# Ledger of designs, part 66: peptides against a protein of PDB entry 3J47

Target 1, 121 residues: chain A of PDB entry 3J47
Amino acid sequence: IRLTNQLKSLKGLQSKLKDVVEYLDKVINKELPINHTILGKLQDVFNLLPNLGTPDDDEIDVENHDRINISNNLQKALTVKTNDELMVIYISNLVRSIIAFDDLIENKIQNKKIQEQRVKD
Target 2, 26 residues: chain B of PDB entry 3J47
Amino acid sequence: NAQYHLLVKQGDGLLTKLQKYGAAVR

## One batch from the design tools (peptide; made by RFdiffusion4, then SolubleMPNN)

Design b2_p18_5_s4 (from b2_p18_5, 11 letters changed)
Fold by OpenDDE base, seed 1:
Structure b2_p18_5_s4 (fold): chain B 121 residues (1-121), chain C 26 residues (1-26), chain A 18 residues (1-18)
Amino acid sequence: as target 1 above (121 residues)
Amino acid sequence: as target 2 above (26 residues)
Amino acid sequence: DIRKEAEKLLEQLERFKA
């Protein structure tokens, strides 16, 4: 029962992570807007991940300590990788905002030039 | 890491140019 | 000029993601 529940939880987590990655890829590809709520929840998950990998059981045999260390290292590596991906998304959004702002500035300059020409006429 | 830092630096340069342009339009 | 630089930056981001 306990092992089955853990496996189910891990499978559920894996599925959710896959969905998040798919969403992030769509956002990077400009197919969907960035959802700040999803990103915030993802960050919360990553902040909780170190706590999920610490079994509170002081009684885990020395042989499991190596597996736990490997799991923690993998979790840390995954966290770093996800952080890098999130940074790429953030920069991509920043660049999009800059382009949009540049277009607005150009439009404003054009409007100003048109107004100045009208005053001279 | 190095490629990421280069990308960030280029983004910062673009942002700076945008700020200057925005100030010139005001 | 800013637009062109932004497009170059986007291209670099895509390469970095790949």
Scores: peptide ipSAE 0.421, ipTM 0.874, DockQ to the pose 0.727; fails the geometry check
Fold by OpenDDE base, seed 3:
Structure b2_p18_5_s4 (fold): chain B 121 residues (1-121), chain C 26 residues (1-26), chain A 18 residues (1-18)
Amino acid sequence: as target 1 above (121 residues)
Amino acid sequence: as target 2 above (26 residues)
Amino acid sequence: DIRKEAEKLLEQLERFKA
């Protein structure tokens, strides 16, 4: 239940992020006017994101291109780390499910043996 | 990467055993 | 046997998480 809810929330977030990217691409291509309300909400989201290398905070005079690459690398590294953590949680839950099934199987075998003994008596 | 692949391989082995056991109880 | 392998896998997962 808890993992399913987290996965659903993540899927919802992913869908929203995709919509945002698609919108931003259309704005960049001048196909759509900038919606100030959407931009404001996006800005709020970016401000709530841990500083994934938005150019404003570190006054280090690294050429804008290197900053973008570092930001992308940091974002990628965080995404990979998050994915690995989620995989660990997933496998852990899988193992717990397997143990539960093993117990059920063993119980079924025992019940079958008891029934066979009762029929022989 | 290597640790991850090892973990996945062990998980697959466990799943295979579970499937065999389930088939034997059926 | 299955339980023992599951426990080993769990231990490896805990090591990977740490």
Scores: peptide ipSAE 0.402, ipTM 0.873, DockQ to the pose 0.819
Fold by OpenDDE base, seed 4:
Structure b2_p18_5_s4 (fold): chain B 121 residues (1-121), chain C 26 residues (1-26), chain A 18 residues (1-18)
Amino acid sequence: as target 1 above (121 residues)
Amino acid sequence: as target 2 above (26 residues)
Amino acid sequence: DIRKEAEKLLEQLERFKA
């Protein structure tokens, strides 16, 4: 139950993220008008993302392009890290579920053996 | 990547064994 | 047997996480 719910939630999130990407691509390609309400909600989501790369206050005139690339790389790295961590958690929960099922199956076998012995007596 | 794939493969093997065991208890 | 395999898998997961 818990593992199934977590997997369902992750699949739901993945589907929603895909829908957002598809929507953004259509807006970029001018296939759909910009919906300000959707954009506002997306901006809120992005604002909740950790500010990836506050460069320390040193005024080095590194062209805005390199800062954007570093921020994007950090964002990508954090996304990958989060994905890996979620995957480890998922597999760990899967293994725990397997152990629990094994114990359940063993208990069922033992109960069946006890019932068969009672019928022979 | 290689360690990850190995882990996934081992997990799949365990799942297969569990399925066989569950079918044998039915 | 399944339990032993599961324990081995858990040990490998712990090593992968560290």
Scores: peptide ipSAE 0.412, ipTM 0.876, DockQ to the pose 0.793
Fold by OpenDDE base, seed 5:
Structure b2_p18_5_s4 (fold): chain B 121 residues (1-121), chain C 26 residues (1-26), chain A 18 residues (1-18)
Amino acid sequence: as target 1 above (121 residues)
Amino acid sequence: as target 2 above (26 residues)
Amino acid sequence: DIRKEAEKLLEQLERFKA
């Protein structure tokens, strides 16, 4: 029962991660705004994932242990993939912020030059 | 991994330049 | 210069995402 629930939870997580990736792709393409609720839920899922992998049951057959290891490896691989995708989005947002700040700095320089010219006149 | 690290390093470099530019305009 | 470097970084990011 517990292992089946873990597998179902992992499949649910995988589906949710796919949905997050699709959403993030739309955000990167400027088709949709960033939804902080999706990111928060994803973080909550990741924080709960380590608790799903604790074999509290002493009677786990070797076959279940191999399936748990495969599940953990898949989970780890999915976690890495998700982390990479989140990182790409983070860097994209960082670059956008940098461009916006550059424009603000340029505007400030222009305003300063205009003020200096007005003082000389 | 290598492409990722390169991207991060370039981003950090750009951020540093932005900080220097902001400090010079202040 | 900063804008040009940012554009290059964005291009690299898009290549990494693809």
Scores: peptide ipSAE 0.412, ipTM 0.869, DockQ to the pose 0.730

Design b2_p18_6_s1 (from b2_p18_6, 11 letters changed)
Fold by OpenDDE base, seed 3:
Structure b2_p18_6_s1 (fold): chain B 121 residues (1-121), chain C 26 residues (1-26), chain A 18 residues (1-18)
Amino acid sequence: as target 1 above (121 residues)
Amino acid sequence: as target 2 above (26 residues)
Amino acid sequence: DLRKQLEKFLQELEDFVK
């Protein structure tokens, strides 16, 4: 019973991770808009991952230390890569907002100039 | 790190200019 | 001026991603 429940939970986690990867691939491919709520939850998951790889218990045999260090280094590398990707996305959205606002400003200047000309005629 | 902070600082400079232009057009 | 600064910032972003 206990082993069967652990295997079912692991399969459920694997399915959920696959759904997250498929979602991220669709966002990278620009097939879906960036959802800030999903990204926030994903960041929370990644911030909890180091806590899943650090048993605060000083009782792990030296032979497991190399596997734990490799896992922690991989988690850190994935966290850094994800942070860099999110930064590029944030800056790209900032740039798009700047362009849209520049065009709005220019349109407003032109509209004011047209109204001033109509009042002089 | 240093290149990241430079890029963020340049982005903030652009935002500040954009805000000034938006205020001058109101 | 704003557009030219934006283009420069985009180029620096592209150079950071490469």
Scores: peptide ipSAE 0.314, ipTM 0.849, DockQ to the pose 0.775
Fold by OpenDDE base, seed 4:
Structure b2_p18_6_s1 (fold): chain B 121 residues (1-121), chain C 26 residues (1-26), chain A 18 residues (1-18)
Amino acid sequence: as target 1 above (121 residues)
Amino acid sequence: as target 2 above (26 residues)
Amino acid sequence: DLRKQLEKFLQELEDFVK
């Protein structure tokens, strides 16, 4: 039962990670706005990843130690990859917020110039 | 990890400068 | 002054995106 749940969780995580990568690529390409719900789900996956690799200490067969080490190394590699993806999302959000703010500043400068011109006429 | 934290810190610094600039334009 | 601050900020953005 536990191995089937871990495999199902890993498949679910892999599918979600693929969906996030595809979403990130669309965000980097400026095709879609950043969805906070996807970011939240990715954070939840990252927070759940440590819990997906905790074997309860009650089935020590010596063949499991190498499988546990492989599982922990794969989990660590997946956590690093997920962290890098979260970083790309964060930077993409930051860059978009900055562009939107630059446009707001430019609009304010233009509005001020128009008002100053109307006071001189 | 360290490069990630550095990049996030640089981004937060830039966002803070942006916020200060927006407050000065208001 | 304000325009110069904007230009400086845009440059810091470009340097951050590189």
Scores: peptide ipSAE 0.294, ipTM 0.856, DockQ to the pose 0.181
Fold by OpenDDE base, seed 1:
Structure b2_p18_6_s1 (fold): chain B 121 residues (1-121), chain C 26 residues (1-26), chain A 18 residues (1-18)
Amino acid sequence: as target 1 above (121 residues)
Amino acid sequence: as target 2 above (26 residues)
Amino acid sequence: DLRKQLEKFLQELEDFVK
């Protein structure tokens, strides 16, 4: 019963992680705007991941120590990869906001020049 | 890490210049 | 000037992702 529940939870996590990667790819490709609520929930999941890798210190044999170290290193590598993906998305949004603001400023300058020409005629 | 912090610092510098330019056009 | 700085920053971002 316990092992079957852990396998089901791991499959559910893998499915959610795939949905996240697909969402991140769509945001990188400019197909979707960033949803801050999805990003926040994702960050919460990653902050909880280190706590899922600490089995309470009650009775695990010395032969599993290498598997636990590999799992912790994989979890750290996945956290770094996700932080890099979130950073690329953050910078991509920053750049889009900068372009949109530059265009707004240019439009305002053009409108001011058109008004100054109409007052001289 | 160091290249990441450089890129973020360049982005923040650009954002600050953009804010100053937007305030000067208001 | 601002547009050129933005284009330069975009290029530096692309070079960082490659």
Scores: peptide ipSAE 0.336, ipTM 0.860, DockQ to the pose 0.713
Fold by OpenDDE base, seed 2:
Structure b2_p18_6_s1 (fold): chain B 121 residues (1-121), chain C 26 residues (1-26), chain A 18 residues (1-18)
Amino acid sequence: as target 1 above (121 residues)
Amino acid sequence: as target 2 above (26 residues)
Amino acid sequence: DLRKQLEKFLQELEDFVK
């Protein structure tokens, strides 16, 4: 139950992220007017992401095009790290559920043995 | 990659054993 | 036996995360 709910929540988050990407693509393609409220909330989400693009102050020089690629590489690296951490947590929760199920099986076997002894007395 | 696949394969082996025990206790 | 295999697998997962 708990694990299935976590998977359902993760699938729901993935669907919402897909809807956001599709919205951004429609805005880029000029198919939809920019909704300032949605853009503001997206900007807040991006601002809550650790600022992957403060180079420590030293050296102003040249080309706004390479900074977007570096920011995208750092964002990809953090997304991969977060995905790996979530995967480890998921596997750990699976294993804990497996152990709890093993203990329940053993307890059920013991309870059956105790009942069979009481019927023979 | 290889270590991760080894851990997944080992987990699948344990899950399969657990399913057999769960069926024997029903 | 199964419990001991599960505990071993948990330890291998912990060692993989460290």
Scores: peptide ipSAE 0.341, ipTM 0.856, DockQ to the pose 0.784

Design b2_p18_6_s2 (from b2_p18_6, 12 letters changed)
Fold by OpenDDE base, seed 3:
Structure b2_p18_6_s2 (fold): chain B 121 residues (1-121), chain C 26 residues (1-26), chain A 18 residues (1-18)
Amino acid sequence: as target 1 above (121 residues)
Amino acid sequence: as target 2 above (26 residues)
Amino acid sequence: DLRKQLEEFLEKLKAFVS
């Protein structure tokens, strides 16, 4: 039962990771805004994954140890990959915010110049 | 890792410049 | 200059995701 649940959770995580990648591509192409709900759910899955991969101190037979190590390494690799993708999304949002703020600053500078000219006239 | 850190560093530099410009406009 | 740096950053970001 536990192994089946872990496998199901891993498949679910893989599917969500694919969705995040697809979403990232759309965000890079400016086709869609960032969905914070997807990111939150992904973070929750990752916070649960370390707990799913910790061998409880139960006597795991030596033959399963290699499979568990491979599974843990795969989970770690998937976690790192997803973290990198999330960081790319974060940086993209930061850049968008910077552009918007730059435009706002420029508009304020222009408005100030116009007001100063009107006071001199 | 190195490419990621470079990207983050560039983002931080832009943010710092933006903050300075924002303070100058106030 | 800020806009130019931002565009360069966006291009690097695209390259990193690809």
Scores: peptide ipSAE 0.374, ipTM 0.862, DockQ to the pose 0.681
Fold by OpenDDE base, seed 2:
Structure b2_p18_6_s2 (fold): chain B 121 residues (1-121), chain C 26 residues (1-26), chain A 18 residues (1-18)
Amino acid sequence: as target 1 above (121 residues)
Amino acid sequence: as target 2 above (26 residues)
Amino acid sequence: DLRKQLEEFLEKLKAFVS
């Protein structure tokens, strides 16, 4: 059961990471705005990851300690990977904000020039 | 990691420049 | 110049994600 749950979560994370990458590629290509739903889903997966390492209390066999350590290492690796993806999303959002702000600045400069010309006429 | 930090640093530099331009246009 | 630098940054980001 635990291994199957870990594999399912890994597959789910992999799928979500793929979706995030595809979204980021579309963002880089200026095709789409940030999808907050993808971020929310990644956060949900992250919040579910601790539950994958909860030992079902009943079988205290020595083999469980190594499995718990492997599970913890996997959770750490998944956490790092999730953090990296969130950071990429954050940078992408930052870049979009910079582009939008640059366009707003240019528009403001143009509007100022138009107003100055109207005052001279 | 190093490449990521370089990208972040470049993004922060661009943001700072953009903020300066925004202040100059105000 | 700022827009050009931003475009270059975006291309680097794309290369990093790919």
Scores: peptide ipSAE 0.378, ipTM 0.863, DockQ to the pose 0.598
Fold by OpenDDE base, seed 4:
Structure b2_p18_6_s2 (fold): chain B 121 residues (1-121), chain C 26 residues (1-26), chain A 18 residues (1-18)
Amino acid sequence: as target 1 above (121 residues)
Amino acid sequence: as target 2 above (26 residues)
Amino acid sequence: DLRKQLEEFLEKLKAFVS
């Protein structure tokens, strides 16, 4: 059961990461705004990962210590990967903000130039 | 990791430049 | 220059995500 749940979560995470990548590509191409839903789902997956590592109380036999360590290591590795993906999303958002500000700055510069020309005429 | 950090540094550099331009336009 | 740098950054980001 636990391994199956972990595998299912990994598959889910993999699918969501793929969706995030696809979204990021659309973001890079300026086709879509940041999808908070993807971030939320990714966070949900991460919040569910610890729960996938909670064995139901019954068979905490000694063999589980290695499995728990493996599960924790896997969870940690997945957490790192997710953090990396979140950082990529963050950078993408940052870049979009930078573009928007650049356009705003340019518009302000143009407006100032137009006003200066009108005052000189 | 190294490539990611490089991207982050480049983004930070761009942000800094943007902030400077924004301040100059004000 | 800022726009050019931004475009370059976007391309690198795209390459990283790919």
Scores: peptide ipSAE 0.381, ipTM 0.865, DockQ to the pose 0.642; fails the geometry check
Fold by OpenDDE base, seed 5:
Structure b2_p18_6_s2 (fold): chain B 121 residues (1-121), chain C 26 residues (1-26), chain A 18 residues (1-18)
Amino acid sequence: as target 1 above (121 residues)
Amino acid sequence: as target 2 above (26 residues)
Amino acid sequence: DLRKQLEEFLEKLKAFVS
């Protein structure tokens, strides 16, 4: 039962990761705004994943230990991949903020030049 | 990893430049 | 120059995600 739940959770995480990538592409293309709900669900999954990875020590046959290690390695690999994708989303948002700020600075410079010209006239 | 770190460093460089421009406009 | 660098950075980000 626990191993099946771990595999199901891992598959669910993989599916959600794919959804995040697809969402990121749509956000990069300015087709959709950032969905905070997807980020929240990913965070919830990550917070639950460590709790799903603790086998109760009592009846773990050695053969299950290798499968658990493989599952944990895949979980870690998926966690790293998800973290990288979330980081790309974060950087993309940061760059958009920087572009918007650059436009604001340019507008402020233009307004200052217009004011200086009006004072000289 | 290395490509990611390069991307982050480039982003940090742009942020620093943006901060300098913001300070110059004040 | 800053805007151009930002656009180049965005294209690199897009390439990294793809």
Scores: peptide ipSAE 0.374, ipTM 0.860, DockQ to the pose 0.677

Design b2_p18_6_s3 (from b2_p18_6, 11 letters changed)
Fold by OpenDDE base, seed 3:
Structure b2_p18_6_s3 (fold): chain B 121 residues (1-121), chain C 26 residues (1-26), chain A 18 residues (1-18)
Amino acid sequence: as target 1 above (121 residues)
Amino acid sequence: as target 2 above (26 residues)
Amino acid sequence: DLRKQLEEFLEELNKFVS
């Protein structure tokens, strides 16, 4: 239940993020006007994201291109790390489910043997 | 990548066995 | 047999996380 809800929430977030990207691409391509309300909410989301792309306030004159690449690399690295952590959690839950199922199988086999013995007596 | 694929392959093997045991106990 | 394979899988998982 909890993991399923987390996965559902993550899928919902992914879908919303995709819709945002598609919207931003259309705005960049001048196919759609900027919706200020959507942009404001998006800015709020970005402000709540850890500053994945602002290098600390040290005035290092790294050309804007290098800042974008570093930001993208850090975001990618954090995404990969998060994916790996989620994978570990998923596998751990799978293993627990397998153990529980193995125990259930063994219990069912034992119960069947006990019942067969009672019918012979 | 290779370690991940190995892990997935082992997991699939376990799942297959689990399915066989589940069917045998039914 | 299943338990043994599960233990092996857990060991490989632990190696992957480490």
Scores: peptide ipSAE 0.327, ipTM 0.848, DockQ to the pose 0.682
Fold by OpenDDE base, seed 1:
Structure b2_p18_6_s3 (fold): chain B 121 residues (1-121), chain C 26 residues (1-26), chain A 18 residues (1-18)
Amino acid sequence: as target 1 above (121 residues)
Amino acid sequence: as target 2 above (26 residues)
Amino acid sequence: DLRKQLEEFLEELNKFVS
């Protein structure tokens, strides 16, 4: 049970990470506006989190139920925290890419102005 | 949740503007 | 304008991470 739940949460995290990476790739390729799909995938993860804590209906003795519930809640909380940290890293990388693109745009504008001045002189 | 959604919305607005500027400079 | 909005977004991001 505990190992199975850890494997399931790790698989859920891995799937989410894969989805975030796939989204990043689609964004880099200009196929989709960044935040709607990130938000959608984050929502998908939140929707999967309740299901990650349902053990299959095998006979669980009542005395361990409270410890299992606390462990599942902690695991969900850790999964949420890890997702938030990954989102921060993602957004930070996105912002860096935006800055680099802004600088490229500004450089192109400046180069165009310099060329227009040289043609006028 | 609400702060995250606000940050995400602000990021979308910024990206949309960046795309428009990139298209205008091309 | 774009740079200013980016700086504002970064500031909000830093507030969210803190």
Scores: peptide ipSAE 0.325, ipTM 0.856, DockQ to the pose 0.664
Fold by OpenDDE base, seed 2:
Structure b2_p18_6_s3 (fold): chain B 121 residues (1-121), chain C 26 residues (1-26), chain A 18 residues (1-18)
Amino acid sequence: as target 1 above (121 residues)
Amino acid sequence: as target 2 above (26 residues)
Amino acid sequence: DLRKQLEEFLEELNKFVS
């Protein structure tokens, strides 16, 4: 149940992110006017993201193109880290399920032995 | 990489044993 | 035996995460 809900939530987030990208592409292609309300909400989301690359203000001379590449690299690193953490949580839940199944198997074996003993008495 | 592969191999071994026990309980 | 191996696997998993 919990893992299925997390997967469903992640799928929902992925769909929502896809819709945002599609909207941004339509705005870039001038197919849709810029909606200031959507832009404001996107800005709020970006402000809640960890600063994906304010280079320390000490090197003023990195051209805007290099700043975007650094931001993309940090975003990728954070995404990989998040995926690894989620993988660990998934494996941990899988192992817990296996332990619970082992305990069930052992309980069934014990119950079968007790029943076989009662039939012999 | 090596630690991850070791962990996967250990997990596969456990799954195989679990399948054998599940079959013996049926 | 299986439970012990599962516990060992959990310990190795925890070491991999740490």
Scores: peptide ipSAE 0.342, ipTM 0.847, DockQ to the pose 0.773
Fold by OpenDDE base, seed 4:
Structure b2_p18_6_s3 (fold): chain B 121 residues (1-121), chain C 26 residues (1-26), chain A 18 residues (1-18)
Amino acid sequence: as target 1 above (121 residues)
Amino acid sequence: as target 2 above (26 residues)
Amino acid sequence: DLRKQLEEFLEELNKFVS
């Protein structure tokens, strides 16, 4: 029962990661803004992934040990992929924040120049 | 991993500089 | 000084985005 639940959770995670990748591609292409809800869910999935990889101490036969090792390797690979995706989102948000602040600074500089011109007239 | 941490660190550095500049212009 | 700091920041931003 627990292995089936882990496999179902992993499939759900894989599907969600695919959705996140598709979303990230749209964000990179500037087609959509970053959705904080997707980011939060991805973080939750990432935080849950290590917990999904703890086999309880039940007598898992040698064939199940190979399946668990494969599952753990797949989970690690998915974790790395998820980390890379989260990274891209984080950097994209950072760059957008930097651009927005740069525009704000430029607007303030322009406003200051306009005020200085009005005082000289 | 290492390239990621480097890129994040560079981004955080830029954000910090931007915050300092924004505070100086304010 | 403020303009110079802005220019330096923009240069670093361009390096980061590139």
Scores: peptide ipSAE 0.327, ipTM 0.865, DockQ to the pose 0.168

